# Peptides against a protein of PDB entry 3B8E: the designs that were tried, part 83

Target 1, 230 residues: chain A of PDB entry 3B8E
Amino acid sequence: PFLIFIIANIPLPLGTVTILCIDLGTDMVPAISLAYEQAESDIMKRQPRNPKTDKLVNEQLISMAYGQIGMIQALGGFFTYFVILAENGFLPIHLLGLRVNWDDRWINDVEDSYGQQWTYEQRKIVEFTCHTPFFVTIVVVQWADLVICKTRRNSVFQQGMKNKILIFGLFEETALAAFLSYCPGMGVALRMYPLKPTWWFCAFPYSLLIFVYDEVRKLIIRRRPGGWVE

## One batch from the design tools (peptide; made by RFdiffusion4, then SolubleMPNN)

Design b2_p15_7_s4 (from b2_p15_7, 11 letters changed)
Fold by OpenDDE base, seed 4:
Formats: C-alpha cells, structure tokens, sequence
Structure b2_p15_7_s4 (fold): chain B 230 residues (1-230), chain A 15 residues (1-15)
C-alpha cells in the first residue's frame, strides 16, 4: 500500500496506525495458532527434509506469501479503497498524482472527477474513511490466508478445522477488527472512522479467490508430485 | 461526506 502511495502519488490508502493494528493486532494470534495445527495426514510418510540443503523458507514460500497471496490481498484492499473514493466522487484515474494537492492544508478547492471542490478537512474525512475498510478488507482476506496456511498439500476439506486455537484466532481478529471499526472514539484516537457493515463484503470475492486458488494449487500438487507448483 | 461528518459529530458528542 505505501509503495503505491509513493509511486502513483495517490491519497494514503492505509494509515500507519492501521498498519500497526494489522501487524501487532490481527496477525499475531492467528500466526501463533498455526503452531498448534495438526500435522498433515501424510507427513510421517514423507521423507524427512534435509536440513543442509532444504531451507525452511525457500523461494517458493516467499513467492507464495509475497508474490501471490500478498498481491491478491493488496488488490483487495485497493479495490475497496478505489470503490470508496469513487463513491465520493474521486475516480481512480483522477487520484493519480493528486497526493501533493490532497495533503496540502492550504489548498481547499481540490476538485473531484465531477468538478466538486473539497476542503482539506473534507478530504481527510474521506481518506480516514478509507483506512478502516481497507483494514477490514485485509482481515477478511487473512481468514482465507490463515486457513490455506494450515497445510502445504492436503485440502482444507481433508485436514478439517480441528485446531480450536486457529478458530479462536479467526474470531479474535474479527472481533478486534469490529472493535477498532465501531468502538466510539476510534475515529479520534486511531483515525479509524466507522464503516457501513456492507464494506465487510467487499473483501469476500478476494478471500474466496485466494481459497479457490490455493485449493486448485494443492490439487495440482497432489496429482503431480514434484511439480513446479510445490 | 455530509453523512460522515454528521456521524463523526455524533460520535464526538458521545465521547
């Protein structure tokens, strides 16, 4: 998000406080929960990893985490961001290069895509209105990420949802997201303005996409062991 | 935007 903010010179899609809430709030408990996941049903039938040649974190894992899943997460967040700004009169094409004027407190006549003028205060309300739905979008996508991370090869349907700590983590991150989104004073304290409940659904297609993508990937791995998809 | 401003104002009054 921050890289696109710099490169495209768009209004800030995700605030620093919101990023901190993701990294320290919503991600920690789910990540810890994976340590309690049951081994895959076939793990004891596999040859042991060679600790001298096989890295715990390899290029394939980095590609999956940052290159594939992380890209889909970013697309989901930016989709929500662009939808909110478009609903407020700022079409995506108009946002390109707008950051400099957007962040200038002395410019109170920034035009939207329809020729309406926006004061600095109005622009900041819209910006901070984007932060919360972007955050919630990330949380909803993280549901899929956490679930797919349970296994490397087995389908989620084969592994099941037996890890109670993981289930608790999903509820905890959701409850935290709801608390940060709807608790009175969060708009002032964290610049996280409340969102309409409908914004939670904006991420669902992306969450589903990640889930389907990973299930298809795992299906390919099961059918063609030792392929480039592992 | 006006609805958001009004919502924000209400929230600030409740704090």
Amino acid sequence: as target 1 above (230 residues)
Amino acid sequence: VKELEELLKKLLEEV
Scores: peptide ipSAE 0.000, ipTM 0.250, DockQ to the pose 0.043
Fold by OpenDDE base, seed 2:
Structure b2_p15_7_s4 (fold): chain B 230 residues (1-230), chain A 15 residues (1-15)
Amino acid sequence: as target 1 above (230 residues)
Amino acid sequence: VKELEELLKKLLEEV
């Protein structure tokens, strides 16, 4: 998010506070919960690893897979951001280079894509309105990320959802996201304005995409053991 | 949580 903010000179899509809430709030319990996941049912059926040829972790594949997942996650957040700004009159093309004027408190006549003038205060309200949905989008996508991280090879349908700590983590991150989104005073304290409930669903296509992607990946690994995708 | 809120407030004031 921050790199695109700098490169494209767009209004800030995700505040520093929301980033900290992701890193320290929503991600901690889910990440710890993965340590308590049940062993994959196929572990005892695997052939002994050759320590000379078989790396414990295909660092390249993991880096690529998590890099791709992270890109899909970021795309989900930006999609939500652009939709909100477009609904408020700012089309994505118009946002390019707008940051300088957007952040200037002395400019009170910044035009949207339709020629409507926006005061500094109005612009900041719209910006802070984007922070919460972006954050919630990340949390919704993280549901898929957490679920797919349960196993390396087994389908989620094969492994099941038996880890109570992981389930608790999913509820905790969701409850925290709801608290930050709807608790009175969060707009003042965290610059996170209340979220319309409809915005929770904006991330679902991306969450589903990640889930399908990883299930297909795992299916390929199961069908071609020792392949490049492992 | 309170320390995090205070840190967050400080970070918000610097931005």
Scores: peptide ipSAE 0.000, ipTM 0.269, DockQ to the pose 0.037
Fold by OpenDDE base, seed 5:
Structure b2_p15_7_s4 (fold): chain B 230 residues (1-230), chain A 15 residues (1-15)
Amino acid sequence: as target 1 above (230 residues)
Amino acid sequence: VKELEELLKKLLEEV
């Protein structure tokens, strides 16, 4: 998010407070829950790691975890961001390079794509209105990320959802997201304005995409052991 | 990196 904010000079899509809420609030309990996951049924059928050639964290694991999944998460968040701004009169093309004028408190006549002028206060309201749905989008995508992290090779349908701590983590992160989104005073305290319940559904296609992508990847690994996808 | 650092400083001063 922050890299695209700098490169494209768009209004800030995700605030620092919302990033802290993700890193410290929504990610911690789910990550701990993975330590309690049951071993995959085929673990004893795998060859032992070669300590000379096989790193514990290889380029492929890094590329998958941070590259591919992280890009899909970012795309989901940015999709929600662009939809909200478009509904408020700012088309995606018009946002390119707008940041400098957007963040200037002395400019009160920033025009949208339809020629409507926006005061600094109005612009900040719509910006902060984007932060909460972006955050919620990340949480909804994280549901899929957590579920796919249960296994390295087996399908989630083979492993099942028996980890009670993981299920608790999914409810905890969702409850925290709802609290931060709808609790009175969060707009003032955290710059997280309430969102329409419909915005929760904007992330579902991306969550499904991650899940399908990982299941297909795992299917390929099961069919072709030692392939480039491992 | 320097521009990023300046932007981060500005963002931190605004929070």
Scores: peptide ipSAE 0.000, ipTM 0.292, DockQ to the pose 0.020
Fold by OpenDDE base, seed 1:
Structure b2_p15_7_s4 (fold): chain B 230 residues (1-230), chain A 15 residues (1-15)
Amino acid sequence: as target 1 above (230 residues)
Amino acid sequence: VKELEELLKKLLEEV
C-alpha cells in the first residue's frame, strides 16, 4: 500500500495507525493460534527436513507469501480503496498524481472527477474513511490466510476447524476490526472513520480467491509431490 | 469506550 502511495502519488490508502493495528492487533493472536493447530494427518509420514539442503524458508514460500497471497491481499485493499474514492467522486485515474494537492492544507478547491471542489478537511475525512475499510479488507482476507496456513498439504476440509484458539483468533481480530470501525471516537483517536457494514463484503471475493487459490495449490501438491508449486 | 480508545492510542504511540 505505502509503495503504491509513493509511486502513484495517490492519497494514502492505509495509514500508519491502521498498519500498526494489523501488525499488533489482528495478526498476533491468529499467528499464535497456529502453534496450537493439530498436526496434519500425514506429518509423521513425511521425511524430516534435511538441515543441510532444505531451507526453513525457501523461495517458493517467499513467493507464495509475498508474491502471490500478499499481492492478492493488497489488491483487495486497493479495490476497496478505489471503490470508496470512486463513490465519493474520485475515479482511480484522477487519483494519479493528486497526492501533492490532496495533502496541501492551503488548497481547498481540489476537484474530483465530476468537477466538485473538496476542502482539505473534506479530503481528509474521505481519506480516513478509506483507511478503515482497507483495514477491514485486510482482516477479512486474513481469515482466509489464517485458515489456509493451518495446513501445508492437506485441504482445510480434511483438517477441519478443531483448533479453538484459532477460532478465538478469528473472533478476536473480527471483534477488534469492528471495534476500530464503529467505536465512537476512533476517527479522532486513530483516524479511522466508521464504515458502512456493506464494506465488509468488498473483501469477500478476495478472501475466497485466496482460499480457492491455496486449495488448488494444495491439491496440485498432493497430486504432484515435489513440483515447483510446493 | 473512550478509555479503551485512549489506551489503544497510547499502545500504538509506544510502538
Scores: peptide ipSAE 0.000, ipTM 0.233, DockQ to the pose 0.091

Design b2_p15_8_s1 (from b2_p15_8, 12 letters changed)
Fold by OpenDDE base, seed 3:
Structure b2_p15_8_s1 (fold): chain B 230 residues (1-230), chain A 15 residues (1-15)
Amino acid sequence: as target 1 above (230 residues)
Amino acid sequence: KVEEIKKLLEELLSR
């Protein structure tokens, strides 16, 4: 999110403190939960890991988590960001290069896509209005991510939701999102204004997309063991 | 203190 903010010179989509909350609050417990996930039915049939030859972390897992899934997650967040700004009069094309004028306190007549002038204070309100929905979108997408990452080959429908730690992780993420979104003072402390409940549903299409994508991927892996998709 | 931490975090993440 921050990289796109710099490269595209768009208004800040997500606050730094919020990013920290994602990294430290939402990602840690889920990551631990995956370590305690029940082994896939085929994993127990594999030979014990050779510590001399086998890497501790599977490069393929890293590639999936930080590459493909991470990209979809970011896209989900930015989608929410662009929707909010568009609803407030700023179309995505108009946001390109706008940051300099957006952040200038002395410019109080920044025009939106429809010719409406926005004061600095008004612009900052809209900016901070984006932070909470962006964060919530990330959390909702992470629900799908956590569910799909518990297996490499087996469908979620085959393995089920047996890991109580995973369920706890999902609860913790959701509770944190609710806390940051609705507790008084978060707008001042974290620049996260209260979120309308409808924005929780904005990420659902992306969560579904990730889920479908992973199920299709796993299906391909099951049909073609040892293929390039692994 | 929260504002200071916020500023520090912003500075750290801006590097």
Scores: peptide ipSAE 0.000, ipTM 0.297, DockQ to the pose 0.025
Fold by OpenDDE base, seed 5:
Structure b2_p15_8_s1 (fold): chain B 230 residues (1-230), chain A 15 residues (1-15)
Amino acid sequence: as target 1 above (230 residues)
Amino acid sequence: KVEEIKKLLEELLSR
């Protein structure tokens, strides 16, 4: 998200608080779950195949999958961001390069795509209105990640404990998202304004996309069990 | 570019 913000020079899609919540809240539980999955997979793969090559392939596959999922999550967040700004009169094309004028306190006549002038205060309200839905989008997309993690595991018993940790993590993330979204004063304290409940649904297509992507990936792996080792 | 990113991060964190 930060790289796109710099490259495109768009208004800030994520606040510092939102980034902190993602880093500390949303990324920690998946990382722990992956660490446990790797430890368990290493126990199961203790058949005397060349341990170096099999570990490397598995780590690469997990790293690639996580990186790809992260990109889809970011795309979902940006989609929500662009939808909100478009509803407020700022089309995506108009946002390109607008950051400099957007962040200038002395410019009170920034025009939207329809010629409406926006004061600095009005612009900041709209910007902060995007932060919460972006975070919520990430949380909703992570629900799909939980489902994906459940289907990766061959052992029903291993699925149980990890599922509890993941479910707890998702509940915590969702509770945090609800608190940040609807608690009075969060707009002033954390620059996260309340969101309309309808914004929760904007993430659902991307959640579905992640699910479909992972199922297709699993299908390919099942059909070519030897092809990547070759 | 890295210095600009650092400056931007510092500005974001100082806000």
Scores: peptide ipSAE 0.000, ipTM 0.314, DockQ to the pose 0.020
Fold by OpenDDE base, seed 1:
Structure b2_p15_8_s1 (fold): chain B 230 residues (1-230), chain A 15 residues (1-15)
Amino acid sequence: as target 1 above (230 residues)
Amino acid sequence: KVEEIKKLLEELLSR
């Protein structure tokens, strides 16, 4: 998220504190939960041919999976960010290069895509309004990602949600999201303004798409072992 | 304090 902020010079989509909350609060318990997840029946039945090589391959696969998940989460967050800003009059194309003027306290006439002028205070309210939904979006997407990551080949419907730690992680991250979204003072402390309940659902279509995509991917892998989709 | 940390981190990440 921060890289895109730098590269595109867009208004800050997610505050650093919020990022830290994601990294330390949201991702930690789920990551641990995945380590304790019941292994796929097909993986556990296979003895490693070469423990050293197979371990390295597994570590690479895990690293790639986490990297991909992180990218997907970021995309979900940015989707929500762009939706919020678009609803407030700032189309995505207009946001490109706007950062300098956006962050300038002395410019009180920044125009949106429709010619409406925004004061610095108004802009910051909108910016901070994006932080909470961005975070919540990551959490909601992470629900799907965590469920998806339980298995490489098997459907979620086959594996089930047996890991109590994973379930706890889902509740923990949701509780954290609720706390950050609705606790008084979070707007001042974390630059996260209260979230309208409707914004919780903004990520759901995206989460569902990811879920469907992964289920389709897994289905293809099961039908065509060793295919390019693996 | 949180704001200060945030600013510091933003500065570090902006480099």
Scores: peptide ipSAE 0.010, ipTM 0.311, DockQ to the pose 0.024
Fold by OpenDDE base, seed 4:
Structure b2_p15_8_s1 (fold): chain B 230 residues (1-230), chain A 15 residues (1-15)
Amino acid sequence: as target 1 above (230 residues)
Amino acid sequence: KVEEIKKLLEELLSR
C-alpha cells in the first residue's frame, strides 16, 4: 500500500499505524499457522530425496505463493479504497498525482472528479474514512488465507490442531478489526473512522478469488506433481 | 451508533 502511495502519488490509503497493526496483529497468526503447518508437514513427509535442494525449492515456491496472495490482498484493499473515494467524488484516475495537494493544509479548494471543491478537513475525513475499510478488507481477505492454510494438502491429516489455530486466528483478526473499527476514540487516535457493516462484504469477492486461486493451484499440483506451482 | 460516531468525528474534525 505504501509503495503504491509513493509511486502513484495518491492520497494515503492506509495509515502507517494501521499498517503496523496489520503486520503485528493480523499477519502474525497466519505466520504462526504456516510455521505449524510446515512443522507438521516435515514430520509427515517422507525423507526428501535431497533434503537441502528440495527444501530450498519448496521454500521458494511457498514464498512465491504467499507473495501472490499478498498481491491479491493488496489489490482488494485498493479496490475498497478506490470505491470509497469514487463514492465521495474522486474517481481513480483523478487521484493520480493528487497527494501533494491533498495533504497540503493550505489548499482548501482541491477539486474532485465532478468539480466539487474540498477543504483540507473534508479531504481528511474522506481519507480517514478509507483507512478503516481498507484495514477491514485486508482482514477479510486474510480469512481466506487462513482457510487456505487449513485446506493445504498436508492439513487433511492433522485437522485438529490446525483447526484450532485457524479458529483462533479468525477470531483474533475479527476482534481486532472490530476493535479498531468501532471502539470510541479510534478515529482520533488512529485516524480510523467507524465504517458501515456493508464494507465488510466489499472484500468478499477478493477472498473468493484467493480461494479459487488456491484451489486451482492445488489442482495443478495434484495433476502435475513436481511442478513449479508447488 | 456507527453513523452517530462518524458524525461526531466529522464535526470534531471540521473544527
Scores: peptide ipSAE 0.000, ipTM 0.289, DockQ to the pose 0.043

Design b2_p15_8_s2 (from b2_p15_8, 12 letters changed)
Fold by OpenDDE base, seed 4:
Formats: C-alpha cells, structure tokens, sequence
Structure b2_p15_8_s2 (fold): chain B 230 residues (1-230), chain A 15 residues (1-15)
C-alpha cells in the first residue's frame, strides 16, 4: 500500500499506524500459525526424503504463494479505497498525482472528478473514511489466507491443533478489526472513521478470489507434481 | 455510536 502511495502519488490509502497494526497484529498470528503448521507437517512428512532440498523448495514455494496472496490482499484493499473515493467524487484516474495537493493544508479548492471543490478538512475526512475499510478489507482477505494455509498441506482430519490456531487467529484478527473500527476514540487516535457494516462485505469478492486461486493452484500441483506452481 | 464518532471526528477536523 505504501509503495503504491509513493509511486502513484495518491492520497494515503492506509495510515502508517494502521499498517503497523496489520503487520504486528494481523500478520503475526498467520505467521505463527504457518510456522506451527510447517513444524507439524515436517514432523509428519519425515519420510526419508532429503530434508535440505525439500525444505528449500518448500520455503520458496511458500514465499511465492505468500507473495502472491499479499498482492491479492493489497489489490483488495486498494479496490475498497478506490470505491470509497469514487463514491465521494474522486475517480481512480483523478487520484493519480493528487497527493501533493491533497495533503497541503493551504489548498482548500482541490477539485474532485466532478469539479466539486474540497477543503483540506473535507479531504481528510474522506481519507480517514478510507483507512478503516481498507484495514478491514485486509483482515477479511486474511481470513481467506488463513483458511488457505490450513488447507495447503494436510487433510482436514489431520489439522486438529492447526484448526485451533487458525480459529484463534481468525478471532484475534476480527476482534482487532472490530476494536480499531468501533472503539470510541480510535477515530481520533488512529485517524480512522468508524466503519459501516456494508464495508465488511466489500472484501468478500477478493477473499473468494484468493480461495479460488489457491484451489486452482492446488489442483495444478496435484495434476502436475513438480511444476513451477508448487 | 458510529455516527457520534463520525461527528466528533468531523468537529475535531473543523477545529
């Protein structure tokens, strides 16, 4: 998100504090869950295959998969961001290069895509309106990621302890999202407007996309063992 | 509560 913010010079889609909350709060539990899942799968998969080469391959595959999922997550967040801004009169194409003027307190006549002028305060209200839904979108997409991680390696029946960690992760992420979205004072502290319940659903298409992507990936792996998609 | 928080934030931004 921050890279696109810099490259495209768009208004800040997600605050730095919120990004830190994602990285520290929402990404940590999935990472732990994955680490435990790897440890359990490595214990269970220790048939005498060459552990060094198989581990390296698996690490690369996991890294690629997480990179791809992370890109889809970012796309989901940006989709939500662009939808909110479009609903407020700023079409995506108009946002390109707008950051400098957007963040300037002394410019009170920034025009939207329809020629409406926006004061600095109005722009910041819209910006802060984007932060919470963007964050929640990431969390909802991470639900799919967690479910995917669960289904990657072991059959549903072998995932007993993994399921508890997964469920805990889902709960923690959801609780954090709810806390940041609805706790009094968080809007002031984190510059996040409270979220309308409808925005929780904005991420679902992307969650579904991730799910479908992973199922297709798994299907390809099953049909072509040793392929580049592994 | 959401509306109240929104109003509060709007007031703070206007101040």
Amino acid sequence: as target 1 above (230 residues)
Amino acid sequence: RVEELKKLLEELLKS
Scores: peptide ipSAE 0.000, ipTM 0.284, DockQ to the pose 0.041
Fold by OpenDDE base, seed 5:
Parts: sequence; structure tokens; C-alpha cells
Structure b2_p15_8_s2 (fold): chain B 230 residues (1-230), chain A 15 residues (1-15)
Amino acid sequence: as target 1 above (230 residues)
Amino acid sequence: RVEELKKLLEELLKS
């Protein structure tokens, strides 16, 4: 997300607090779950195949899958960001290069795509209104990641405790998202303004996309055991 | 570039 912000020079889609919440709140539980899944996969793969090559292949595959899922998550967040700004009069094309004027406190006449002038304060309210829905989008997309992890674990008999940890993690993420979204004073304290409940649904297409992506990946692996997609 | 990014983030945090 931050790379796109710099390259496109768009208004800031994610605040520092939101980034911190993603890094500490949302990414930690999946990382722990993957670490446990790798440890169990290593126990099951202890058949005397060349341990160096098989481990390297599995690590590369998990890394690629995680990287691709992360990209889809980011795309979902940006989609929500662009929808909110478009509803407030800023079309995506108009946002390109707007950052410099957007962040300037002395410019109070930044025009939207329809010629409406926005004060600095008004612009910052809209910007901060995007932070919470972006975070919520990531949380909703992570629900799909949990389902994907459960279906991966159908190959791993120890489903029980890991599923509880993942479910607890998702509940914690969702509770955090609800707290940050609806608690009074979060706009002032954390620059996360309350969102309309309808914004939770903006992430659902991307959650579905991740699910479809993983099912297609699994189907390819089943059809071509030992292929590069494994 | 990572250091520049970090600096930009720090500047954004100070604003």
C-alpha cells in the first residue's frame, strides 16, 4: 500500500496507526499459524526424500502464495479507498498527483472531479474516513484466509487447536476493527473516523477472489503433482 | 529507498 502511495502520489490511504494495527494485530496470527503448519508438514514429509530440496520448494511455495494473497488484500483495501473518495467527489484519475496539494495546509481550494472546492480540514476528514474502511477490508479478506488455511489443513490431521487459535485471532481482529470503527473519539485520537456499516460489504468480492484463487491453485496442484505451483 | 520511505513515514507522523 505504501509503495503505491509513493508511486501514484495519491492521498494517504492508510494511517500509521492503521498500519501498526495490521502489522501487530492481523499479520501475527496468520504468521504463527503458518509456522505451525510448516512444522507439521516437516514432520509428515520426513520420508527420506532429499530434505534440502523438498524443504526449499515448500518454503518457496508458501512464500509465493502468501505474497499473492497479500497483493489481493492490498488491492481490496485500495478498491475500498477509491470507492469512498469517488463517493466524495474524487475520481481515481483525479487523485493521481494530488497528494502535494492535498497535504498542504495553506491550500483550501483543492477541487474535486466536479469542481467543488475542499478545505484542508474537509480533505483530512475524508482521508481519515478512508483509513478505517481500509482496515476493515483487510479484516474481512482475512476471513477468507482462514477458510483457505482450514482447507489446507484437511491434509494435516491436527486441525483442532490451530483452528481455535485462528478463530480467536479473527475474532480479535474483528473486535478491534469494530472498536476502532465505532468507538467515540477514535477520529480525534487515532485519525480513524466511524464508517457506515455498508463499507464492510465492499471487501466481499475480494474475499471471494482469494477463495477462488486458492481453490484454483489447489486444483492445479492436484492435477500436476510436483509442478511449479506446488 | 527503504530509508527514504522510513523518513517519509516519520515526517508524516510528525505532521
Scores: peptide ipSAE 0.000, ipTM 0.282, DockQ to the pose 0.022
Fold by OpenDDE base, seed 2:
Structure b2_p15_8_s2 (fold): chain B 230 residues (1-230), chain A 15 residues (1-15)
Amino acid sequence: as target 1 above (230 residues)
Amino acid sequence: RVEELKKLLEELLKS
């Protein structure tokens, strides 16, 4: 998220403290839960690895777990960010390069995509309004992402939801998201303004799409092992 | 190839 913030010079989509809450609070338990996931049936049928050439930990699984999850989370978060800003008059194209004027407290006439002028205070309110939904969107996307990452090739319907640690992680991150979103004082302490309940559902279509896409991908991999889709 | 593209995108979007 921070790279996009720098490169595109857009208003800050997610605060630093919120990022730390994601890394230390939200992502940690789910990441640990993946280590305790039940072995995939096709992995169990693989020949022993060569200890001299093959790393004990499948780099592909690590890349999928930490890389792909991070990518999908960021995409989901930015989707929510752009939706919120668009609803407030700032279309995505208009946000490009806007940060310099956005962050200048002396400029009180920043125009949105429709010519409406925004004061510094108004801009900061809408910016901080994005922080909580961005965070919650990450959590909602994680529900799908964690399920996706349970298996590389098998369907989630075939593998099942038997990992109690994973289930606990999902509840924990959801509870944390609810706490940060609705606890009094979070707006001052974490720059996370209270979340309207409707924003919890903003990422659901996106999460569902990714989930369906991954199931289709896995189906193709099972039918054509070693294909470019893998 | 899809996995390689995902890795590149992950590096860009992770931060």
Scores: peptide ipSAE 0.000, ipTM 0.209, DockQ to the pose 0.023; fails the geometry check
Fold by OpenDDE base, seed 1:
Structure b2_p15_8_s2 (fold): chain B 230 residues (1-230), chain A 15 residues (1-15)
Amino acid sequence: as target 1 above (230 residues)
Amino acid sequence: RVEELKKLLEELLKS
């Protein structure tokens, strides 16, 4: 997210504090929960043919899969960001290169895509209005990630939601998202303004996309053991 | 303080 902010010179889609909340708050408990997940029966019983090479290949493939999932997460966040800004009059094309003027406190006549002028304060309200939905989008997408990360080869439908710690992780990240979204003062403290409940659903297509992606990946792995997708 | 830290981090990331 931040790289696109730098490269495209768009208004900041996700604040650093929000990123820290994701990294430290949202990801930590889920990551721990996955360590306590019930072992996948086929993974734990399957000895690698070559412990060195097969482990490296598997780690690379896992890293690629998580990298792809992370990219889908980022795309989901950016989609939410662009939707919010578009609803406020800023079309995606207009945001390109706008950062310099956007962040300038002395420019109070920044025009949107429809010729409406925005004061610095108004722009910052809209920017900070994007931070919360972006964060929530990441959390909602992470629900899918946590569910799919339970298994490497088995479908979620086969493994089920047996880990109470994982369920707690899902609750914790959701509670954190709700707290950051609706607790008074978060706009000042974290630059996260209250979120309309409807914005929670903006992430669902991407959560579903990740779920489908991983289920398809796992299906391919099951049908073609030892393939490049594993 | 959190806001200041955020700004600092954002500036560092922009550099």
Scores: peptide ipSAE 0.000, ipTM 0.269, DockQ to the pose 0.024; fails the geometry check

